Peptides against a protein of PDB entry 6NYY. Designs and how they scored, part 51

Target 1, 212 residues: chain A of PDB entry 6NYY
Amino acid sequence: KHFEQAIERVIGGLEKKTQVLQPEEKKTVAYHEAGHAVAGWYLEHADPLLKVSIIPRGKGLGYAQYLPKEQYLYTKEQLLDRMCMTLGGRVSEEIFFGRITTGAQDDLRKVTQSAYAQIVQFGMNEKVGQISFDLPRQGDMVLEKPYSEATARLIDDEVRILINDAYKRTVALLTEKKADVEKVALLLLEKEVLDKNDMVELLGPRPFAEKS
Target 2, 212 residues: chain A of PDB entry 6NYY as posed
Amino acid sequence: KHFEQAIERVIGGLEKKTQVLQPEEKKTVAYHQAGHAVAGWYLEHADPLLKVSIIPRGKGLGYAQYLPKEQYLYTKEQLLDRMCMTLGGRVSEEIFFGRITTGAQDDLRKVTQSAYAQIVQFGMNEKVGQISFDLPRQGDMVLEKPYSEATARLIDDEVRILINDAYKRTVALLTEKKADVEKVALLLLEKEVLDKNDMVELLGPRPFAEKS

## One batch from the design tools (peptide; made by RFdiffusion4, then SolubleMPNN)

Design b2_p14_5_s3 (from b2_p14_5, 8 letters changed)
Fold by OpenDDE base, seed 2:
Structure b2_p14_5_s3 (fold): chain B 212 residues (1-212), chain A 14 residues (1-14)
Amino acid sequence: as target 1 above (212 residues)
Amino acid sequence: MAAIEELHELFRSR
């Protein structure tokens, strides 16, 4: 208990017991987190879900914790499934409410950063080719772009294509699993916190064997 | 979009 709370404090910050979410906001968060959870459950290369919570912590209104694999190398397929999982919250909001909220800002930032890194750092795009540029760090001198403005436009276009493909994949998945997203969201509204066992009881075992 | 624009701005010669 104390150790889990310590890990939760490190990841999510202190529970702000003082942030009373309005019922509609709490509902939005539940469906958002359910979207992440269900996407992670049914994507082969997503990390296994450990815990999902709609209890506000720090600046977050909810969170999903996953068992990170200690890996140094990622495939394009793994990065795509991670992007889809990260989009799961936004996609769930779209499917259930027909509206988007500001709650996915950090998710969109992460997806954008991942897509950019795949194209300009990892050389994972055929049109852009085998390029690898270091991203300027915050505070580094503005170096001249190591590529032309035409290449910059191509990179932007290919990043958008990659994100849109991940978005469409996530929409297809969560539309197929819409009933499961609903079940998870409703149980979150009741329990506020779910673990892996709750997910197994609700959805059955995860379809993909844990790579032990 | 914002992150890419920030990266492009970081590469814009002042």
Scores: peptide ipSAE 0.013, ipTM 0.570, DockQ to the pose 0.043
Fold by OpenDDE base, seed 1:
Structure b2_p14_5_s3 (fold): chain B 212 residues (1-212), chain A 14 residues (1-14)
Amino acid sequence: as target 1 above (212 residues)
Amino acid sequence: MAAIEELHELFRSR
């Protein structure tokens, strides 16, 4: 309990109970977080959900907390499912509201970074090939790219393809599980915080064996 | 085992 709260403070910041979200914003956050939670629940290689909250913390209006495995090596399939989970919030907003918000900016950044890393650091794209170079860090002078403009265009195209594939996969999943997303969102609006046990009660046991 | 909890912070208002 105290350790979890300490981690929550480090990651999410202090609970700003003083930020009163408008009811429509709170609803948007609930469905967004429900999208993450449900995507993570039904994706085999996603990290197990620990907690989902619509209580604003620090700069975030809500969050989903997962227990990452101490894993140093990721497969392409694992990275794809993580991308889908990260897109779950945006996809949920689209399915339920037919609109997109700025709330997914950090998720889109993470997905974009992951896609570029897969293609240009991990060599996981057949068209680009087995290349590995460091992505510019924030503050590094953009050194001349060690590849041609044609290669740059190819990288950008393949990044878009990868993100779009992850997006389509997430749309298919959350459309199939639309009723589950709504159940989670409605319960979030009532309880503001859900744990793994709440999810099991609502959705049944996660269909994937938790690797001990 | 230090549960590295990855918090997906959503809706960061800048």
Scores: peptide ipSAE 0.020, ipTM 0.594, DockQ to the pose 0.095
Fold by OpenDDE base, seed 3:
Structure b2_p14_5_s3 (fold): chain B 212 residues (1-212), chain A 14 residues (1-14)
Amino acid sequence: as target 1 above (212 residues)
Amino acid sequence: MAAIEELHELFRSR
């Protein structure tokens, strides 16, 4: 107990006891985090969920903690499932509220970065081909792209296709698991913090063996 | 004891 709280303080910052979320905002956060949690639960290549919280910490309104696998090499399938998990919050908001919020900005940034990396760094797109370019870092002068404007347009199109495919996959999953998302969201609103055991009690065992 | 390795901040108040 004390050790977990210490780790949480170091990683998440001090609980801003002063940021009382309005009940409607807290509900939005709960369903957003439930979307991530449920997507991660039912995606084979997603990292195992350790903890999910709707207690605001630092600049975050909610968070999920995962046990990453010590992995240096990622497959295209693994990267897709990670994208779907990252989209889970936005998709949950759409399914339950019919609206989107600014809360998914960081998620969309991560998904966008992953999609570009897959296409232009890892050569994982058949149309663009076996290319590897350094993505411009924030603050690097956009040096001349080592590819034509036609290639740039192709990259942008294929990035959108990849993100949209991940989005559609996430919509299909969370629509199928809509009742599970609601169960997790409601329990989050009650407990504010859920662990892996709470998720097992609520949803049953994760359908994928934790490959050590 | 699997070190709790990664906290993902999934909802930010910007």
Scores: peptide ipSAE 0.018, ipTM 0.589, DockQ to the pose 0.084
Fold by OpenDDE base, seed 5:
Structure b2_p14_5_s3 (fold): chain B 212 residues (1-212), chain A 14 residues (1-14)
Amino acid sequence: as target 1 above (212 residues)
Amino acid sequence: MAAIEELHELFRSR
């Protein structure tokens, strides 16, 4: 108990006891977090869910905690499933509310960064080819791009294609699992915090063996 | 120590 609370404080920051979400905002957060949780549950290469919460902490209104794999090498398929899991919140909002919110900003940033890295650092796109360039870090003077403007346009187009493919895959998955997303969201609204055992009780065992 | 990766920080309060 005390150790888990200490880890939660280090990861999530201090509970902002003062941020009372309006009921509609709390509902949006619950369905958003449920989208992440369910996408991660049914994607083979997603990290296993440890905890999901709609209690505001630090700068976030909700969060999901995952057990990272001690993995140094990622396949294209693994990176795609991680992108889909990251899009799960936005997709859930679209499916249930027919609208999108600003809540997915950090998710979209992560997806965008992953897509660019796959194409320009890892050489994972056939049209762009076997290239590897360092992405400009925040504060680096973007010196002259080591490629032409035509290549820059190609990169931008292929990034959009990759993100759209991940988005469509996530829409298909969460549409199929819509009832499961709703079960998780409703239980989040009741308990505010769910663990892996709560997810097993709701959805059954995760269909992928945990690599011990 | 299981490194917990915080995947999603929803809604930065301005």
Scores: peptide ipSAE 0.019, ipTM 0.588, DockQ to the pose 0.091; fails the geometry check

Design b2_p14_5_s4 (from b2_p14_5, 7 letters changed)
Fold by OpenDDE base, seed 5:
Structure b2_p14_5_s4 (fold): chain B 212 residues (1-212), chain A 14 residues (1-14)
Amino acid sequence: as target 1 above (212 residues)
Amino acid sequence: MEAIEELQRLFSSR
């Protein structure tokens, strides 16, 4: 108990006991987090879910904790599934509410960073080719780009294509699993916190073997 | 389409 609470504080920050979400906001958060959870459940290369919560902590209105894989090398397919899992919240909001919220800002940032890294750091795009450039860090003077404006436009176009492909894949998955997203969201609204066992009870065993 | 536009805005603002 104390150790789990300590880990939760480190990952999620301090519980903001003072942030009372309106019922509609709490519903939106529940479906958002359910989207992440279900996407992660049915994507082979997603990290296994440990915990999902709609209790506001730190800067987030909800959070999901995943078991980090001790992995140093990622395939293009693995990075795509991680992008899809990260888009799961936004896609769930679209499917259930027909609208998007600002709640996905951090997710979109992560997806954007991953897409650019794949194309300009890892050489994973055939059109851009086998290039590797450091992405500007926050506060680095964007020195002259080591490539032409034509290459910059190509990079931007291919980033959009990659993100769109991940988005479409996530829409297809969560549309197929719409009933599962609903089950998770409703149980989140009841319990506020779900663990792996709750997910197994709702959805059955995760279809991918946990690499022990 | 809306998600991509939001991503582009986030990237252009940095």
Scores: peptide ipSAE 0.014, ipTM 0.598, DockQ to the pose 0.046; fails the geometry check
Fold by OpenDDE base, seed 3:
Structure b2_p14_5_s4 (fold): chain B 212 residues (1-212), chain A 14 residues (1-14)
Amino acid sequence: as target 1 above (212 residues)
Amino acid sequence: MEAIEELQRLFSSR
């Protein structure tokens, strides 16, 4: 118990016991986190879920903890499934509420960063081709891009296409699994914290073997 | 910030 609390403090910060979410806001967070959890459950290359919580910690209103795979090389398919899992919260909000909240901002940032990295660092886009350059770091003077303005527009277009494809895939998945998203969200509203065992009890065993 | 806002607009138009 004390050791788990110490790990949780390191990962999520101090529980802001004082942040009382309004019931409607707590419902939004529950469905958002349920979207991530269910997407991760049914995507082969997503990281295994360890814990999902709607208890506010630090700056987050909810969080999901995953066991990262000790993997140094990622395929395009693996990166796509990770993008879909990251979009799961936003997609769940769309399916259940038909609205956008600020809760998805960090997820959209992560998805955008991944899409750009796939295209401009890993050379994974056929139209852009086999290019690799460093993305501007925060604080680096925007040095001259090593490519033309036409290439910049092409990159931006292909990034939007990739993100849109991941979004559509996530919408299809969570629409098929809509009842499972609702089950997880309702159980989160009751228990506030779910672990892997709760998910197995609710949804059955994860359909993919944990890749060691 | 601008890219995120654009993505949010793209997702809201559906």
Scores: peptide ipSAE 0.014, ipTM 0.588, DockQ to the pose 0.042
Fold by OpenDDE base, seed 4:
Structure b2_p14_5_s4 (fold): chain B 212 residues (1-212), chain A 14 residues (1-14)
Amino acid sequence: as target 1 above (212 residues)
Amino acid sequence: MEAIEELQRLFSSR
């Protein structure tokens, strides 16, 4: 209990018990978090879900907590599944509500950053090639790009393609698992917090062996 | 911010 709470504080921040979500906002958050949870459940290279919550904490209105693998090297496939999991909230909102909310902004930022890193830092794109340059940090005056405007356009195009592919994959998955997303969302609205056991009861055992 | 807005647009067009 104390250890879990400590981890929750580190990851999620302090519970903002004073932040009362409107019922419609709470519903949106529930489906958003359910999207993350279900995507993570059915993606092989996603981190195992530990907890999902719609109780506002820190800057987030909800969160999904995963057990990170102690992994220093990531494959392209692993990064793709992580992108899909990160898009799960946004995709769920689209499937169920047909609208975009600001709740996915941080997720889109993470996905964008990952896509750029894959292409320009890790050399994982065949068209761009095996190039590696540091991404400008937020606040660094991007004085000179180490590449031409043509290369910049190519990078931007390939980033969009990669993100679009991840998005399409996530849409396909969560559309197939739409009923599961709804089950998780509805249970979240009831319990506000779900753990791995709740997910097993709802969805059955995770189809992928947890790499210990 | 621009990249996020573009992504939002990309995702909304579907």
Scores: peptide ipSAE 0.015, ipTM 0.601, DockQ to the pose 0.043; fails the geometry check
Fold by OpenDDE base, seed 1:
Parts: sequence; structure tokens; C-alpha cells
Structure b2_p14_5_s4 (fold): chain B 212 residues (1-212), chain A 14 residues (1-14)
Amino acid sequence: as target 1 above (212 residues)
Amino acid sequence: MEAIEELQRLFSSR
């Protein structure tokens, strides 16, 4: 209990019970978080869902918490599923509302960072090749890129392809599981917070064995 | 601590 609260505090910040979301905003958040939760539920290499909440905390309007595996090495497939899970909120909004909100900005940033890292740090792209260089850190002077403008364009193109592939995969998944996303969203609107047990009751057991 | 930091990186404040 105390450990979970500490994790919640670190991830979401302090509960701002005083921040009253408008009903339409709360609905948007519920479907956004449901998209993350359902994507994580049905993606093999996604982290297991611990908790999903639409109670505003810190700067966030809602959050999904996953149990990280103590994993130091990630495969390309694992990184793709993590990207899809991260896109789940944005994709859910697209499916249910046909609109883009600012709520996905942080998710899109994370996906973009992951895509660049895969291509330019991990050498996971065949066209760019087995290259590895450090991405500029926030505050580092943009040193001259150690590659040509043509290579820069190639990197940007391949990043877009990777993100689009992850997006399409997420759209396909959440379209197939649209009814499940809606069930989760509606239950979130009622309970505001769901745990793993609520998800099991609603969707059945996660189809992937939890690695002990 | 590392697991918490990784969670923070992946799922920080939506």
C-alpha cells in the first residue's frame, strides 16, 4: 500500500482533487486511458497493467501504471509493442471521437524519442544501418551532426515509417478490441480508478502469461 | 528505484 502510493506519487504527482474536469474532458481522458490499458492488455511484450486512473494528478489528467520488468535489454519487437501501448490513448481518441487533443503530446514525444533511439542508437533499421551515436541531450549545444544531410533525411523518413507502422498496428488492435476499450472507459467513468483485478473481471485474464 | 524511474520515463504525467 505505501509502496504503491509512493509509485503513484512519483508517476502522477500529488492528487489534485480540486481540479474538476469538465464532463467532456473527463470522458476524453477515460477513453484515452482505456486505450492505453487495452493496448497493454493485448500486446504480448507490453508491461502488465497495475492501475489506470482518470483522477488528475500533477500535470496529468489521467494515467496508466504498469509493472516494469527489471529488463536491461529490449528487442525490436518489445520496443514496438511499447510504442503501440504508448500510442493507445491517441488511437482511442481517434477511434471514438475522430479528433486530436493535446492530451497525447507527451505520448507522441516518447514514441518519437523511442523511434529515433532505435534507429540512431540501437542500429535497428536496415536502411540507416548499424550506426550508434548519442542523441543530443536537452541543453547540449547541437554539435555538428556526424552524418550528411542525406543521412539526416533518411533517418527522419525511417523514424516516420516506424511511428506510422506502430500507429497502424495500434489502430488495428484497438479497432478489433473497440468494445473492450469502451467497457474500460465506461467503468473508469464510474470508478475513476481501476486495477488489474478490475481488468480481469471486465476483459478476462490477460492472454499472455505473466512472467514470474 | 530503477524500475520506478523506468516507469516514470515511460508513463510520466499524462
Scores: peptide ipSAE 0.015, ipTM 0.567, DockQ to the pose 0.254; fails the geometry check

Design b2_p14_6_s1 (from b2_p14_6, 7 letters changed)
Fold by OpenDDE base, seed 4:
Structure b2_p14_6_s1 (fold): chain B 212 residues (1-212), chain A 14 residues (1-14)
Amino acid sequence: as target 1 above (212 residues)
Amino acid sequence: KAKRLIELALRERE
């Protein structure tokens, strides 16, 4: 409890109890976070869900918290499922509202960074090949790319393909589990905060053994 | 070692 709260404070900041969202925005947040939660629940290589909340913290309107496994090596499959989990909020908005919001900006940033890292740092793309370049850090002088313009275009294309594949996978999953997303969203609107036990009660046990 | 939590959040537009 105290350790989790300490980590929550470091990551999420202080709850903004004073931020009153309009009911329609609160609904959007609930379905967005339900999308994250359900995607992570049904993806084998996704991180275990700890908590999902629609109580605003700092600049966050809602959040899903996961406890990643302590590992030094990540597989391509793990990275894909993490991308899908990260896209779960955006996909849920599309499925339930037929529109998307700016709320997924941080999620899309994470997905974009992961996709580029997979392709240009980890050599996980067959077309680009077994290459590894350092990604320019924000604020570093845009050093000349160590690759040709043709390679740059190829990288950009393959990044888009990878993200789109993750997106499509997430759409398929959350469409299949649409009723579960709805259940989680509705329960979030009632309770504002759900933990892993609430998810087990609502959806049943997670179908993948948590490697303790 | 402090387990690093991952947080996925819907954020306000900056």
Scores: peptide ipSAE 0.365, ipTM 0.850, DockQ to the pose 0.177; fails the geometry check
Fold by OpenDDE base, seed 3:
Order: sequence, then C-alpha cells, then structure tokens
Structure b2_p14_6_s1 (fold): chain B 212 residues (1-212), chain A 14 residues (1-14)
Amino acid sequence: as target 1 above (212 residues)
Amino acid sequence: KAKRLIELALRERE
C-alpha cells in the first residue's frame, strides 16, 4: 500500500483533491477510461490492466495503468493491439457521445509516434519496405531526410492507413463490447477507482492468459 | 528493476 502510493506520487503527482469536475466532464472521463480498460481487456496482445481511475491527478483527469510484459522484441500484432488500446478512450467517446474531446491528445501522440516508428524504424510496412531511419529528435537541425519527397508522401499515407486500421479495429471491438464499456463506466462513476479484481468481478476473467 | 507502468491518461487542455 505505502509503496504503491509512493510510486503513484512519483509518476502521476499528488491527487488534486480540489478539482471538482462537472458531472458531464466526469461522465466523459469515465467512458473514456472505460474504453481504454475494455479495449485492453479483450485484445490478446494488450498489456494487463492494473488500475483504472477517474480521480484527477496532476494534469490528468483520469488514467488507465498497465503492466507491460518484460520483453525486448515486439511483433507487429503486439504494436497494433497497443495502438487499439491507446485509441480506446477516443473511440468510446465517439460511440457513447457522438462527439470527441481534446482529452485524447496524448493518446493520439503516442499512436502517431508508434505508427511512424513501425514504418520508418522497424520496416513493418510492405509499401515503404525494409527501411530504418532515425526519427528527427527534438532539437536536431532539420537534417535532410535520407529519402525523397515522394517517399515522405508514401510514409505519411501509410501512417494514416495504419492509424485508421487501428481505429476501425477499435470501433468494431468496443461496439461489440459496448455493454461492457458501459458497465465499467458506470462502476467508475460509483467507485472512482477500479483494479484488476473489480474488472474480473464485472466482466469475468480476461480471456487471454497473462504471458509471464 | 522498477517495472515501468504504462499510463494512458485523459489530460486537461494546456
């Protein structure tokens, strides 16, 4: 208990007990976080969920915490499922509210970075091919891209395709599991914090064995 | 080794 709280303080900052979210915003946060939690629950290669919370912490209004597997090699399938899990919040907002918020900015940044890395660093796209370039670091002079403008356009197009495919996959999943997303969101609005055991009680055991 | 947690957070607009 004390050690987990210490780690949580280091990662998330102090809980702002004083941030009173409006009921509608709190509802949006609950469904957003439920989208992450449920997407990760039903994706084979997603990381195991540890905790989901709608208690504001630092600049975060809510969060889902996962324990990544100790691995050095990632498959294309694992990276796709991680992208889908990361899109789960945005997709949940679309499904339940018919509107999207600015809250998914960090999620979209992570998805964008992953998509570019898959295509230009890991050679995981068939059209772009078996290439590996360093992504421009913040502060590196605009080093001439080691590829043509035509290749740059191809990369941008394939990034959009990859993200859109992940998005569509997440929409299909959370539409199928819509009742489960609602159950998690409603329970979050009641308890504010759920752990893995709460999720098992609510949804049943995760259908994928935790690969140790 | 401190297991690195992955956190997906809805953030306030800066």
Scores: peptide ipSAE 0.366, ipTM 0.849, DockQ to the pose 0.145
Fold by OpenDDE base, seed 1:
Structure b2_p14_6_s1 (fold): chain B 212 residues (1-212), chain A 14 residues (1-14)
Amino acid sequence: as target 1 above (212 residues)
Amino acid sequence: KAKRLIELALRERE
């Protein structure tokens, strides 16, 4: 408990009890976080859900927390499912509201970074090939790209394809599980915080055995 | 080792 709280504080900051969201925004947050939670629940290679909350903390209006396994190597399939889980909030907004918000900015940043890393660092794209170069770090001088403009365009195209594929996969999943997303969102609006046990009670056991 | 939590959050516009 104390250690988890300390980690939560470092990652998300202190809960802001005083931040009053409008009911419509609170609903958006609930469905967004439910999208993350449900996507992660039904994706084989997604990390186990620890907690989902719609209580504002720091700059976050809501959050889903996962406990990743200690691993040093990631497969392409694991990275894809992580991308889908990360897109779950945006996809939920689209499915339930027919509109998207700015709230997914951090999620989209993470997905974008992952997609570029897969293509240009991990050599996981067949068209770009078995290449690896360092991505510009924040604050590094724009070093000349070690590849042609044609390769740059190819990378950009393949990044877009990868993200779109992850997005479509997430849309398909959350459309299939639409009723489950709604159940989670409604329960979030009631309880504001759900744990893994609440999810098991609501949805049943996660279909994938947690490899201990 | 402190297990790194992954947090997916809806954020306020800066």
Scores: peptide ipSAE 0.367, ipTM 0.850, DockQ to the pose 0.205; fails the geometry check
Fold by OpenDDE base, seed 2:
Structure b2_p14_6_s1 (fold): chain B 212 residues (1-212), chain A 14 residues (1-14)
Amino acid sequence: as target 1 above (212 residues)
Amino acid sequence: KAKRLIELALRERE
């Protein structure tokens, strides 16, 4: 308990007890976080869920926490499922509300960064090929790209394709599991915080063996 | 080793 709280404080900040969300916003948060949780639950290469919460912390209105495996090497399949899990909140909003919010900005940033890294750092795209360039960090002078504008356009196109494919995969998954997303969202609205055991009680055991 | 948690959060607009 104390260790988890300490980690939570370091990562998420202190719970803002004072931030009263409107019921409709709280509902949006619940379904968003349920989307993350359920996507991660049913994706083979997604990280195990630890906790999902709709209690605001710092600038976060809700969160899903995962415990990644200690690994140094990532497969293309793992990166794709992580992208899908990260898109789960946005996709859930679309499925349940027919509208999207600004809440997914950080998720979309992470997905975008991952997609670019896969294509231009890890050489994981067949059209772009076996290239590896450092992406400019925020604040670094945009050095001249070591490739042509035609290559830049190709990279941008392939990034969009990769993200769209991940998005479509997530839409298909959460549409199939729509009832499970609803169950998680409703339970979040009641309990505000769910752990892995709550998810097992609600959905059954995760269909993928936890790789110890 | 501090276990690196992944947190996916809905955030307020800055």
Scores: peptide ipSAE 0.365, ipTM 0.850, DockQ to the pose 0.178; fails the geometry check

Design b2_p14_6_s2 (from b2_p14_6, 5 letters changed)
Fold by OpenDDE base, seed 5:
Structure b2_p14_6_s2 (fold): chain B 212 residues (1-212), chain A 14 residues (1-14)
Amino acid sequence: as target 1 above (212 residues)
Amino acid sequence: EAERLIQLALAEQE
């Protein structure tokens, strides 16, 4: 308990006890976080879920926490499933509310960064090919791109394709698991915080054996 | 261990 609270403080920041969300916003947060949790639960290469919360902390209204495996190398499949997990909140909002919110901003940033890295740093796109360029850091005046404008357009197109594919994959998954997302969201609205054991009780064991 | 955790959070509109 104390250790978990310490981790929560380090990662999530201080609990905003004074932040009162409207019931509709709280519902949106619950379904958003349920989307993350369920996507991660049913994606083979997703990291194991530790905790999901709809208690506001720091700048976050809710969160899903995962424990990644200690690894130095990531496969394309792992990166894709991580993208899908990251899109789970946005997709859940779309499926359940027919609308999207600004809440997914950080998720979309992460997905965008991952997609660009896969294509221009890791050489994981067949059309762009076996290239590796440093991504412009925030604030670096990228004076000259090390590639042609045609390559720039290709990169932009392939990034969009990759993100859209991840999005579609997530939509398919969470549509299939819609009832599970609902269960998690409703339980979040009741308990505000769920751990891995709560998820196992609610959904059953994760289909993918945690390689202990 | 905390540094290794992935957190996916719904962001507040600033």
Scores: peptide ipSAE 0.299, ipTM 0.819, DockQ to the pose 0.205; fails the geometry check
Fold by OpenDDE base, seed 2:
Structure b2_p14_6_s2 (fold): chain B 212 residues (1-212), chain A 14 residues (1-14)
Amino acid sequence: as target 1 above (212 residues)
Amino acid sequence: EAERLIQLALAEQE
C-alpha cells in the first residue's frame, strides 16, 4: 500500500483530494480511462495493465498504469499496439459521447512523437526509407533540417497515415469491445480505482500471455 | 522500477 502510493506520487503527482469534478466530467474520465484499459487488454503487443484510476493526481484527472517488459528493442508491431492503447481514451470518448475533449492532449503528444520517431529515427516507413535523423528536443535550437522540403512533406504525410491507421484500428477494437468498455467505465464510477484482478473478474483473463 | 511504468492520463486543460 505505501509502496504503491509512493509510485503513484512519483509518476502521477499528488492526489487532488479537494478537486471535485462535475458528474458529467467524471463520467468522461471514466470512459476515457476505460478506453485505455480495454485497448491494452485486447492488444497482443500492449503492455500489461497494473491499475486504472479516475482519482485526480497532479495534472491528470485519471490514469491507466502499465508495466512494460524489460526490453531495449521494439518491433513495429509493438509500437503500433502501444499507439492504439494510447489512443484508447480519445476513441472511447468518440464512441460513447460523439464528441472529443482536450483530455487526450498528452496522449496525442505521445502518439505524435512515436509516429515521427518510427519514420525518421527508426526507418520503419517504406516510402521515407532507411533514414535516421535526430528529432528536435524541447529547448533545442531549430537547426536546419538535413533533408528537402519535399522529404519534409512526405514525412508529415506518412506520420498522418500512421496515426490515422492506429486510430482506425483502435476504433475497430473498441467498437467490437464496446460492452467491455462500458463495464469498466461503470465499475470505475463505483470504485474509482481498479487493479488487474478487478479487470480479470470483469472481463475474464487477458487473452495474451504476459511475459513480463 | 517506477520509471518503467507507463501512465496514460487524461490531462487538465492548461
Scores: peptide ipSAE 0.279, ipTM 0.811, DockQ to the pose 0.205
Fold by OpenDDE base, seed 3:
Structure b2_p14_6_s2 (fold): chain B 212 residues (1-212), chain A 14 residues (1-14)
Amino acid sequence: as target 1 above (212 residues)
Amino acid sequence: EAERLIQLALAEQE
């Protein structure tokens, strides 16, 4: 308990005990985080869930924490499942509320960055081909793109396609698992924090054996 | 070890 609280403090920051979320916002957070948790639970290449919380900490209203495997090489399939897991919150909001919030901003940023990296750094897109360019860092002068405007348009189109495919995959998954998302969200509203054991009790064991 | 954790969070609007 004390060790977990210490880790939580280091990663999430101090609990904002003074931040009173309105019940509707707290509900949105619960379903958002449940979306992340459930998406990661049922995606083969997603990282194992450690904890999910709707207790506001630092800049986060809630969070899902995962323990990634120590790896230096990522497959296209792994990157896709990570994108889907990252989209799980936004998708859950859409499925349950028919509306989206600003809460997914960081998730969308991560997904966008991953999609561009896959296409222009890792050469993982067949249409764009086996290319690798450094993405301009935030604040680097937009150096002349080492490719034509036609290639730029192609990249933008393929990024959009990749993100949309990940989004659709996540929608399909969380629609299939809608009842599980609901269960997790409701339990979050009761307990505010769930661990892996709570998830196993609620959903059963994760279908994918954690390769030890 | 904490640095290895992936955190997906609903962000408060800045």
Scores: peptide ipSAE 0.287, ipTM 0.813, DockQ to the pose 0.147; fails the geometry check
Fold by OpenDDE base, seed 1:
Structure b2_p14_6_s2 (fold): chain B 212 residues (1-212), chain A 14 residues (1-14)
Amino acid sequence: as target 1 above (212 residues)
Amino acid sequence: EAERLIQLALAEQE
């Protein structure tokens, strides 16, 4: 308990006890976080869910926390499932509300960064090929790109394709598991915080053996 | 260890 609270403070910031969301916004948060949780639950290469919360902390209105395995190497499949998990909130909003919010900004940033890294750092795209270059860090002078404008366009196109594929995969998954997303969202609205055990009680055991 | 946790959060609009 104390350790989990300490982790929550470090990652999520201080609980905003005074921030009262309107019921509609709180519903949006619940379904968004449920989308993350359920996507991660049913993706083979996703990290195990630790906790999901709709209690505002820091700049976040809600969160899903995952405990990644201690690994230094990631496969393309793992990165894709992580992208899908990250898109789970946005996709849930689309499925349940027929609208999207600004809330997914950080998720989309992470997905975008991952997609670019896969293509231009890890050489994981067949069209772009086995290339690796450092992405300009925020504040670094944009040095001349070590590639042509045609290559830049190709990279941008392949990034969009990769993100779109991850998005479509997530839509398919959460559409199939729509009832489970709703169950999680409704339980979040009741309890505000769910752990792994709550998810097991609600959805059954995760279909993928946790490689301990 | 805390740095290893992946947190997916719904961001407030700034």
Scores: peptide ipSAE 0.285, ipTM 0.812, DockQ to the pose 0.202

